# Peptides against a protein of PDB entry 6A30, part 67

Target 1, 150 residues: chain A of PDB entry 6A30
Amino acid sequence: AQDADNVLQPIMDLLDSNLTLFAKICEKTVLKRVLKELWKLVMNTMERTIVLPPLTDQTMIGTLLRKHGKGLEKGRVKLPSHSDGTQMIFNAAKELGQLSKLKDHMVREEAKSLTPKQCAVVELALDTIKQYFHAGGVGLKKTFLEKSPD

## One batch from the design tools (peptide; made by RFdiffusion4, then SolubleMPNN)

Design b2_p18_8_s2 (from b2_p18_8, 7 letters changed)
Fold by OpenDDE base, seed 3:
Structure b2_p18_8_s2 (fold): chain B 150 residues (1-150), chain A 18 residues (1-18)
Amino acid sequence: as target 1 above (150 residues)
Amino acid sequence: SSRVQERIKRLQEAYKEA
């Protein structure tokens, strides 16, 4: 349990910051689209973390997430005008798109079978992230989250 | 679990204020 919390904390901190920002800036329809894209990104990142040795990927993801998350905290959230909000979403999407380049640096080591302990941690992590994106019903629908390839 | 629930609550509040 403690190991799962340590692994999830950087991801959750990033999600907290980004989702809170998007909730303030985005209209409901735009927010749903952003949440869907962010969900896909998180799922793809987790899939890669499962396939690659857990410890090195978590530090790299944590470092990437910290680098991107720190950039978000420094902005005095002046309520950006509609134009500024779009640019912030674009910049956030661009920054998140750079996480796709992490694919090229993550050496596809042979999919070592996860230990039962690692599988349990991943399952707990997935459930926690699903709950976070659902946000008690104000976020993404459970049906959408359940249909996403785990 | 308590920390996760607190984070979810904060997120819900952010959506309600928006």
Scores: peptide ipSAE 0.298, ipTM 0.828, DockQ to the pose 0.601
Fold by OpenDDE base, seed 4:
Structure b2_p18_8_s2 (fold): chain B 150 residues (1-150), chain A 18 residues (1-18)
Amino acid sequence: as target 1 above (150 residues)
Amino acid sequence: SSRVQERIKRLQEAYKEA
């Protein structure tokens, strides 16, 4: 439980901040699109992180998400007027785009099989992330979230 | 987790305003 919380906390903080921000600045249709792209990014990042060498250091996902999330955290910007929202989305998208480039720097070491405990943590993390994106039905549809990110 | 549920609730509120 504690290990799961430690792994989830940085992700949840990132998602809480970003999803809340997007909800505030995006029109509903745009929000859904942004959420879908963010979902794909999160799934791809998690997949890559899981495939990457045994995350013995909870710190790496947390640091990767925090390094990319801290870039967004500095923008506790006052509710910008509607005009600033587009730029914020653009900046967020740019930051998210940089997350995709993170793949290029991660040397594919041989995917060591996760321990059963690590698998359980990842599954719990995935479920929790799905819940965040679903947001009780106001976010992404369950059917979309249950689809393979591939 | 109660914390997760609270965060989800906050997101729900944010999305309702969108």
Scores: peptide ipSAE 0.343, ipTM 0.850, DockQ to the pose 0.645
Fold by OpenDDE base, seed 1:
Structure b2_p18_8_s2 (fold): chain B 150 residues (1-150), chain A 18 residues (1-18)
Amino acid sequence: as target 1 above (150 residues)
Amino acid sequence: SSRVQERIKRLQEAYKEA
């Protein structure tokens, strides 16, 4: 629906830019790892943004970056440059802070609960994002995307 | 959405070229 497209446009623009860049600069195995981490970050950000009223965009991003930044250090992902991969994810996470704008478009300022219409838009948004990460089979596997990120 | 499908197609092309 046109409303869902309008709501998804900012995140899709962000994902399109970042995933296209990562596809160009990363080897296949590195790309898959980056996609998995980005997927987790997106899902966690969306969950927090939808379920919890954002205190401040910066606080949520900072908390997500601190939690996931520690996880990237433990995973010996042979990124061609440890500094470059971490910095790219850090930059992507900063840009993903703009996902808070998705909530602002979906949730009225005063509504603690999503209306049925808003829930339908969120479901459509999630399905669309899954399709984007799957990318017709060249991205992440459907089984991974259907699994809870937690 | 036709627009979403077009973006996915572009992403697929980018991944194939990598």
Scores: peptide ipSAE 0.324, ipTM 0.842, DockQ to the pose 0.623
Fold by OpenDDE base, seed 5:
Structure b2_p18_8_s2 (fold): chain B 150 residues (1-150), chain A 18 residues (1-18)
Amino acid sequence: as target 1 above (150 residues)
Amino acid sequence: SSRVQERIKRLQEAYKEA
């Protein structure tokens, strides 16, 4: 449980900040699209990270997502004026595009065998992230979350 | 965890306000 929390904390912090921001600035249809792309990115990054280095407390996912998330200032979500909101959406879309490019540059290393404990932590982490994206039914549909990203 | 549930609740609130 504690190991899962340590792995999840950086990801959840990033997701909490970004999804909350997107919920505030995006129209419903745009938000849904952003959530879907972010979900695919997270799942793909997790798959690659699980296959690559041992789950260190500083998850490569957290580092990767933070490296690209640094452009979203932690800062004051001033309720953007309509013009500010559009610029924020553009900046967020640009950051998502950069994350997608990073995904393409990540080399899949040979799958390392996970211990049963590591598998349990990963499964718990994935379930928790799915719950976060579903957000009690206001986020992504369960059917979408259960689909493996193509 | 209680922390995860709290974060989900905050996210739900953010989506309702959108």
Scores: peptide ipSAE 0.327, ipTM 0.841, DockQ to the pose 0.659

Design b2_p18_8_s3 (from b2_p18_8, 9 letters changed)
Fold by OpenDDE base, seed 5:
Structure b2_p18_8_s3 (fold): chain B 150 residues (1-150), chain A 18 residues (1-18)
Amino acid sequence: as target 1 above (150 residues)
Amino acid sequence: FSKVQERIEKLQKAYKEA
């Protein structure tokens, strides 16, 4: 439980900041698209973190998410005018699109066998993140979240 | 779990206000 919380806290902090920002600046259809891309990014990052580094480096998920999120944090300035908001969304979408392309180029390293305990932590983390993205029905649909490769 | 629920509620509020 404590290990799951330690892994989830940095992810949730990042998601809280970004999703709150996107909710404020995005139209509903754009928001849904951004949420879908963020979901894919989170799933890919988690998959890589599970496959590549031992779960001990809490720093890597946070660093990968922060490295990709830092491009968005520089935009924390002025309440973007509708035009500035659109440009921020476009830049964020472009960055997310580049991340999707990066997925295609990253060699699937063979998944190191997780211990049963690590698997349980990952499953709990995934369920929690799914609930977060679903947000009681105002976020992504459950059907979309369930189609993500486990 | 309580912290996660609080975060979800905060997010729900943000989405309803948008």
Scores: peptide ipSAE 0.267, ipTM 0.815, DockQ to the pose 0.630
Fold by OpenDDE base, seed 4:
Structure b2_p18_8_s3 (fold): chain B 150 residues (1-150), chain A 18 residues (1-18)
Amino acid sequence: as target 1 above (150 residues)
Amino acid sequence: FSKVQERIEKLQKAYKEA
């Protein structure tokens, strides 16, 4: 439980900030699209983090997400009017696109098999993140979240 | 899990206001 919280906390902090921001600046249809892309990003990041060498430092996921999220956190621009929201979405999408490129540079080191404990933590983390993106039905549909490769 | 639920509720509120 505590290990899961330690892994989840940085992700949730990032998601809280970004999803709250997107909810404020995006129309519902755009928000759903952004959420889908963010979901893909989170899944890809988690997959990589799982595939990356032993999660020795809980700080690395947090730091990777935070390094990639700090690029987004510097965008805590006081939301002025509607026009700046589109640019923020564009910038966020561009950053998300750059994160996809980061996929290509991460040397697939040999996927060390996660210990059963680590697998359980990851599964719990994934479930929690799915719930977070679903947001009681106002976010992404369960069917979409469930179709994402685990 | 209580903190997660609180965060979800906060997001739900944010999405309803959108």
Scores: peptide ipSAE 0.283, ipTM 0.822, DockQ to the pose 0.614
Fold by OpenDDE base, seed 1:
Structure b2_p18_8_s3 (fold): chain B 150 residues (1-150), chain A 18 residues (1-18)
Amino acid sequence: as target 1 above (150 residues)
Amino acid sequence: FSKVQERIEKLQKAYKEA
């Protein structure tokens, strides 16, 4: 449980900040699209982190999210005027695009088989993230989250 | 789990107010 919390905390902090912002500035249909893209990004990042041996005690996800999240924290979230909201979405999309490109540069190191403990942590992490994206039914549908190749 | 639940509730509130 504690290991899962350590892995999830950086992801949840990033998700809390971004999703709260998107909830305020996006219409419902746009928000759902953003959530779907963010879900895909999170799942792809997790898949890579699971397949890649954790290089350092800091989960590569946390470090990757912190390196990319530090760019968002330095931006004084001035509540964008209506015109600034579009620019923020564009910047967020650009950041998401950079995360997708990171996919191509991560050399497939040999998929080390996860230990049973690591598998349990990953399963717990996935369930927690699914619950977060579902958000009691106001977020993504369970059927969409379950169709994601785990 | 308690912290996660609190975050989910906060997010739910944000979505309902939007």
Scores: peptide ipSAE 0.273, ipTM 0.817, DockQ to the pose 0.646
Fold by OpenDDE base, seed 3:
Structure b2_p18_8_s3 (fold): chain B 150 residues (1-150), chain A 18 residues (1-18)
Amino acid sequence: as target 1 above (150 residues)
Amino acid sequence: FSKVQERIEKLQKAYKEA
């Protein structure tokens, strides 16, 4: 439990700051779209951290951020000041990309199958993050969170 | 879990005030 809390704390602190900011600046429809993209980013980052430890290549995170950033642009979400909101999301995504450094805390052993303890920590972490994004029903729907590729 | 619940409650408050 304490190990999971130590791993989750940096992620949760980052999510708290960014989601609180987005809740203040975004309309409800825009906020839902932002939450979906952040969820995808978090899941992809966790998957890469857990499943593909060697892919620390900043280039892949940059490419993923660029692909997801373009997906947000295609939604004609009239973000007030399109440039500033997109840039904030991009910056938040870039900060979430630094969660690759969480690799050093979660993934000690590069090539070995996750130990049962590591699997339990990952499952707890995923459940906690799902609860956070659901936010008691005001955030993302449970059905959407359960369909995530993890 | 208590800290997570507190964070969720803070987030819920932020979403309701928006």
Scores: peptide ipSAE 0.267, ipTM 0.813, DockQ to the pose 0.593

Design b2_p18_8_s4 (from b2_p18_8, 8 letters changed)
Fold by OpenDDE base, seed 1:
Structure b2_p18_8_s4 (fold): chain B 150 residues (1-150), chain A 18 residues (1-18)
Amino acid sequence: as target 1 above (150 residues)
Amino acid sequence: MSRVQERIKRLQEAYKEA
């Protein structure tokens, strides 16, 4: 449990920040679309991270997330004017696009079978992320989250 | 409450205010 929380913490921090922002600036229909795309991205990233155990230290995902997270300084979320909201979505999409490019550079290292402990951590991680996207029923439907091939 | 549950609650509140 504690190990899963440590692995998930950077992802959860990113999700908290972005989903909270999107919830404030997006209409319900737009928000649902954004959540669906973000869900797909997270699942694809997790699948790759799980299937391709990064050779290097737990620090790289943390460092990549930290390097991209440093730009969101604690600045007073001035509710950007309508024009600024579009730019923020564009910047967020650009950041998400860079996460997709990270996809191409992860060399197919030999898929080492996950240990039972690693599998348990991944399952717990997936359940936690599903709960986050469901958000007690205000986010994505459980049926949508369950149909996503794990 | 789990830290996760607290974060989910905050997210739910953010979605309700939208």
Scores: peptide ipSAE 0.291, ipTM 0.823, DockQ to the pose 0.564
Fold by OpenDDE base, seed 3:
Structure b2_p18_8_s4 (fold): chain B 150 residues (1-150), chain A 18 residues (1-18)
Amino acid sequence: as target 1 above (150 residues)
Amino acid sequence: MSRVQERIKRLQEAYKEA
């Protein structure tokens, strides 16, 4: 438990700061869209970190961020400062891209099947992140979080 | 668990103030 908390702390600190900021800046409809995109980004990053061997290619995270950033742009969400909100989301996504540093803490063993201990840490991490995005029902719906490709 | 619940509570408060 304590080891999982230590590994998750940087992610949770990043999510806490960014989600709190988005809650203050975004209207409710915009916030839900941002939360959905952040959820997808976090899940994709975790999947790549845990399931895929260390993709050394920083270019793929950049491409994924670019692909997801373009998806958010097509929704005419009148963010009051359209440029600043998109840039903040992009910056938050870039900071979430630093989750590659979490890779160094979690993925020490390259090629071996996750040990039962590592699986338990991942399951706890996923549950914790789901709870955080659900935020007692104020955030994303539980049904949406459960349908996410884990 | 206590720390996670505290963070969730802070986030809920931030959403209520928004």
Scores: peptide ipSAE 0.263, ipTM 0.808, DockQ to the pose 0.601; fails the geometry check
Fold by OpenDDE base, seed 5:
Structure b2_p18_8_s4 (fold): chain B 150 residues (1-150), chain A 18 residues (1-18)
Amino acid sequence: as target 1 above (150 residues)
Amino acid sequence: MSRVQERIKRLQEAYKEA
């Protein structure tokens, strides 16, 4: 449990910041699209990080996500005027686009075998992330999350 | 687990306010 929490904390911090921001600035349909793309990115990053680096490099998911998230200043999001909101959405979309490009540059290294303990932590992590994106039904549909490659 | 549930709750509230 504690190991899973330590693994999840950097991801949850990033997701909290980004999803909260997107919820505030995006219209519902735009938000849904952003959530879907972010979900795909998270799943792909998790898959690659679990398959390639030893679990000790958990800092890498957080670092990869932070390297791209550093452009979102932790600044007090003043409720942007409608014009500022559009610019923020554009910037967020640009950042998401850069994350997608990073996906293409990540070399598929050979899948390392996970220990049973590591597998259990990963499964718990994935379930927790799914719950986070579902957000009690206000986020992504459960059916969409379940169809995502685990 | 408790912290995650609290975060989910906060996120739910953020989506309701949007």
Scores: peptide ipSAE 0.295, ipTM 0.823, DockQ to the pose 0.638
Fold by OpenDDE base, seed 4:
Structure b2_p18_8_s4 (fold): chain B 150 residues (1-150), chain A 18 residues (1-18)
Amino acid sequence: as target 1 above (150 residues)
Amino acid sequence: MSRVQERIKRLQEAYKEA
C-alpha cells in the first residue's frame, strides 16, 4: 500500500494539477477532447515505461508529445486562448513525460517480467488514473477508459 | 484511498465549473 502510494503520488500530483488547469481553461467539449488525447498519452507513456527498454526517457516522450501535440493543433478546438491552451497541453504532456521518473522507481531492475508486487502497483496506478479521468462522471466515460487504446 | 477520493472530488468540482 505505501509503496503504491509513493509511486502514484507524482502521477496524482501531475494529473490533479493539469486536469484542474484544463477544466478551468477549456470549454466542456474541448475539455473532453483534451482529456481523450491526454488519456491516450498517459496510456502510451505508461505502456512504454513498462514495456520499452532503457531508451533515453526525455527524448522519446518529447517526440511522442510532439507527434500527438501536432494532432491536437488540427482540431478546431476553440480554446479561449488558442496558443496558450496548446502550449499548456504541451507543457502538461511534457510534465507527464516526467512519468518516466515512475520508470526510475519501477525499472531499476532489468527487463525482467514485473514482479507480482509491481503488477499490483501498476494495476492500482491504472485504476487511479482512470478515476481521475472519469472524475465521477463529469470527465471521460467509463466505456472509453475501459477500452484499451491497444 | 481517502486522499485519492478527496482529490477526485476536487476535480469533479473543477469540471462542473467548466
Scores: peptide ipSAE 0.313, ipTM 0.832, DockQ to the pose 0.612

## One batch from the design tools (peptide; made by RFdiffusion4, then SolubleMPNN)

Design b2_p19_1_s1 (from b2_p19_1, 11 letters changed)
Fold by OpenDDE base, seed 4:
Structure b2_p19_1_s1 (fold): chain B 150 residues (1-150), chain A 19 residues (1-19)
Amino acid sequence: as target 1 above (150 residues)
Amino acid sequence: SKWEEIRKILEEKLPQILK
């Protein structure tokens, strides 16, 4: 549905941008950790955004990132580029820490009753995002994704 | 249709990023 697209697109843009960046700078294990944190962040953000009518996903994400001093340029987290692998890992760790803080800042709002249409949108969006993060098995484990709160 | 397209794009793109 168009509504699902509208909800998902900003998130996907953010994810694509950030994952690309993290993939470049992170070792595999670090990347996995980052993905986990991103997953949690996305889930929390979606929960808040879908339940609350006021803000678009993009606006909300942008606001949250700005609050944590992260520049959102087209959904991309700005990280300084370094040739030093150690520095890159450090930066990744720093970003991970910030993501964790961001997650914590995302207070779970009490779930409002969703209309059937909204439920359908949410379910579709969640399914798509899960598939995205799973990435055919190279991403996050299904078990992890399934344990994540909707 | 559009949604499916997006899904497919994502499913394709992410593995490429993570490999």
Scores: peptide ipSAE 0.016, ipTM 0.488, DockQ to the pose 0.067
Fold by OpenDDE base, seed 5:
Structure b2_p19_1_s1 (fold): chain B 150 residues (1-150), chain A 19 residues (1-19)
Amino acid sequence: as target 1 above (150 residues)
Amino acid sequence: SKWEEIRKILEEKLPQILK
């Protein structure tokens, strides 16, 4: 549980901060593009977690995510000014870039086969993530989410 | 299992983010 939390908590914090911010300050078209990029990052991270079974690698991912996620600011109740909004978008873009840097720090190990039980759990987790990104119909379309590799 | 724990975390945290 602790290992999983160490990996997922920074991702959840990133998603919370970025989605909340972008929903407030971005037009629909821009928001959709951002969501697509976030989706790709999450899927990539999940894939690597599956392929990198050693706890040391998972811990490393968690540590790296925490390190790069510290700069995330949650939006105020009050809508930011134009200047503030621009700065927030810039900061959010930096955070996304930092998350992408995880690719450079991860050493891919030999992929292990999942048991049927593990496969079922992964499928359920993916469904949950898809629902998150769909966001009750205001997020990404289901058709787009189904095209993502898993 | 480790993956079961991940599932539980996702099911708990994602709805909270959507609020």
Scores: peptide ipSAE 0.018, ipTM 0.489, DockQ to the pose 0.068
Fold by OpenDDE base, seed 2:
Structure b2_p19_1_s1 (fold): chain B 150 residues (1-150), chain A 19 residues (1-19)
Amino acid sequence: as target 1 above (150 residues)
Amino acid sequence: SKWEEIRKILEEKLPQILK
């Protein structure tokens, strides 16, 4: 649905950028950890989005995500080409930490009851994100994704 | 690499998801 797309687009843009960056700079094990943390971040962000008023949700989240995304992109540029593995890991962790701050900036309001339409949007969004992170079986395991709290 | 494959898959799927 259009509504789901509108909600997800900023998140997906950020995720795409992050994954591209981390795939280039991280060793497999580190990247896996990053993916897990990103998954958690996305889930938490979505949860907060549901709680926030509709008018502010997309704009606020989009703005916050863009802000952090820009920070990550800057980090991408700052990574020296000839850094050792440890430095690369450190940088990746730093970038991940910046993303984690997004969660802290989101104000949680009292959860409102969702209309059936909103529920459908959320379900679709969640399924989409799960599929995204699963990435045809090469990403995160389905079991991990399914056990994650909504 | 496996991760490159993941990246490619995600990049491929992302536009479809957003449609």
Scores: peptide ipSAE 0.019, ipTM 0.508, DockQ to the pose 0.043
Fold by OpenDDE base, seed 1:
Structure b2_p19_1_s1 (fold): chain B 150 residues (1-150), chain A 19 residues (1-19)
Amino acid sequence: as target 1 above (150 residues)
Amino acid sequence: SKWEEIRKILEEKLPQILK
C-alpha cells in the first residue's frame, strides 16, 4: 500500500492542484473532456513509471512536477474573468502537454517483467485511480474506466 | 489520504457543475 502511494504521490499532487481549479471554473462539457484527457495521461504515466526503473524516473518526474507546480501556486485564484479562465485552462493544458513530451524522453528501458509484488502494487494503484476518476458516479463512467487500455 | 481528499472535492463539486 505504501509503495502504491509513493508511485501515485507525484501524480496526485498534480491532479490535486489542477482538478481543484478545473472543478471551479469548468463547465460540464469541458470538465468531462478534461477528465478524459487526465485519465489518459495518468494511465500513460503509470505505465511508463512502472515499466521504467523506479528510482531515476520518480525523482525526475517529481522534480519536473515540483518545478512546474510552483508556477501554478502563485495564481491567487482570483476568480478570473472569462478571459482569464481561458488563459488558465490553456496554461494548464500546456503543462499537461509537457507531461506528454516527457513521454518521449523517457528512455525505453526494456520492459522488464513486473515482479508479483510490483504487479500487486500496480493493481492497487489502478483500482485507486479508477475510484478517483469515478468519484462516486459523478466522474467518468465505470465502463469507460474498465475499457481503457491498461 | 490525498486520493480521498480529491475524491471528496470531486464528489462535492462535480454534481454542482453537472447540473
Scores: peptide ipSAE 0.019, ipTM 0.494, DockQ to the pose 0.068

Design b2_p19_1_s2 (from b2_p19_1, 9 letters changed)
Fold by OpenDDE base, seed 3:
Structure b2_p19_1_s2 (fold): chain B 150 residues (1-150), chain A 19 residues (1-19)
Amino acid sequence: as target 1 above (150 residues)
Amino acid sequence: SKWQEIAEILAKQIPKILK
């Protein structure tokens, strides 16, 4: 448990910082949409990393991210004005949506068999991530998290 | 994007979780 927490902490810190920023600049409905897309991204990334051979998937994800990332101007994200922030979030959400669709096209390579230990760690990690996204009720609904096919 | 960065961090950290 402690090891899982230590590994997840950097991710949580990043998520907290970004989500806090988004919460300030986005309307509630937009924020929820962003959270949903982020959840999908996280789950898909975890699935690919755990279930699929890491190297080929990372290259594909990297290629996909590069292909879709070209539309985001390289500019150091100045705290965009409300309008600029909305557009940025919209673009990010669009990119995330495209990533989710790509999952269906990814060659289902044979699922990597996890050891019982690895399985337990994954379960713990998933629970932690779910708890994070739920954020004490402020974030995503438990029902959504539990019904996620990812 | 920041989302890409998150994905990259996840990709890097998940293997460490599994060790």
Scores: peptide ipSAE 0.018, ipTM 0.536, DockQ to the pose 0.062
Fold by OpenDDE base, seed 4:
Structure b2_p19_1_s2 (fold): chain B 150 residues (1-150), chain A 19 residues (1-19)
Amino acid sequence: as target 1 above (150 residues)
Amino acid sequence: SKWQEIAEILAKQIPKILK
């Protein structure tokens, strides 16, 4: 369970940073598109990070995710200008792109068996993330979230 | 669990920022 927490916490931090930033600077339609891409990234990252790579890689991934999340948070603090908003979107997109590249560079290992406790933690985390993206109905639709490759 | 707590917080706060 602790290993799962170590992996998932940076992801949650990244989500918080990204969504807060995007909510402030994006038009609603653009925001929705960003949310969809972010959702896909999160699901893919979680699967690879938890199931495929060795524990050492998981730790590194967690560190990198946290780094990216912090980078976005720094952008969040600097939000006063609309013109800067566009630049912030580009920066955020760049950070997400880097996360995707990280995934591609991961050494694929045989899928690891998780303990029942770890599975329970992951499942609960997924539910949490779904609720986060749904955002009380103003975010992504539940149907989209449930049909995603999670 | 801690994740349930996080879920509750997120469910309450995120709609406000996305509104």
Scores: peptide ipSAE 0.016, ipTM 0.442, DockQ to the pose 0.062
Fold by OpenDDE base, seed 2:
Structure b2_p19_1_s2 (fold): chain B 150 residues (1-150), chain A 19 residues (1-19)
Amino acid sequence: as target 1 above (150 residues)
Amino acid sequence: SKWQEIAEILAKQIPKILK
């Protein structure tokens, strides 16, 4: 449990910061859409890491990110106006969608056989992520999280 | 993008969880 928490903490900190910002600038329905896409991304990334060799996974994710990252060099962290925020969310959602599509193109190599310990850690991590996305009832519904095919 | 950063962090950290 502690190991899982330690590994997830940097991710959670980043997510909390970004989602807090999004919560301020987004309408609730837009925020939910962002959360859903983020959930898909997280689940997809985890699945790929479990199924694919770690090096290949990192390389593929990095390659996908590089192909899309060339355009956003623009500078000053101006608090995005509502319009800028919407565009940012749209772009983020688009990026997430593209990452999700990568799943369909990835040849599932033989799933790495996880040890029972590794399985337990993965299960705990999944539970933690679900709890995060549920956010005490403010976030995604538990039913969605449990029924998600991702 | 921030999402790219998240994805990169996930890609780096998840393998560590599985060790």
Scores: peptide ipSAE 0.018, ipTM 0.526, DockQ to the pose 0.063
Fold by OpenDDE base, seed 1:
Structure b2_p19_1_s2 (fold): chain B 150 residues (1-150), chain A 19 residues (1-19)
Amino acid sequence: as target 1 above (150 residues)
Amino acid sequence: SKWQEIAEILAKQIPKILK
């Protein structure tokens, strides 16, 4: 459970940083599109990070995610000018691209069996993420989150 | 749980951020 929590926390930090930034810069329609892409990315990353790789790989992924999350947090406070906003979006997209590359390069090893406690943590984490993306009704629809194959 | 606490925080804060 502790290992699962350690892996999930950097992802949550990254999501918080990114969505806060995007909410400030993007109009509603653009934000919704970004949220959908982030949802897919997060679900795929979680599956690979938690279930498939050995502990050593999980630690490496966690370190990378924490590094990127810290970079986004620093940008969160800065009020973007029009020109700065475009650059921030570009940087955020670049970071997301790096996460995508990371998942693609992960070698599929034997799936790790999760303990019942780890399963419970993962389930709760998924609920947390769904609530985050739903954002009290201003984010993604519940139906999308529940029916998503990701 | 830790995650429940996070969920509650997110549920409260995220709608405000997205307004």
Scores: peptide ipSAE 0.016, ipTM 0.444, DockQ to the pose 0.062

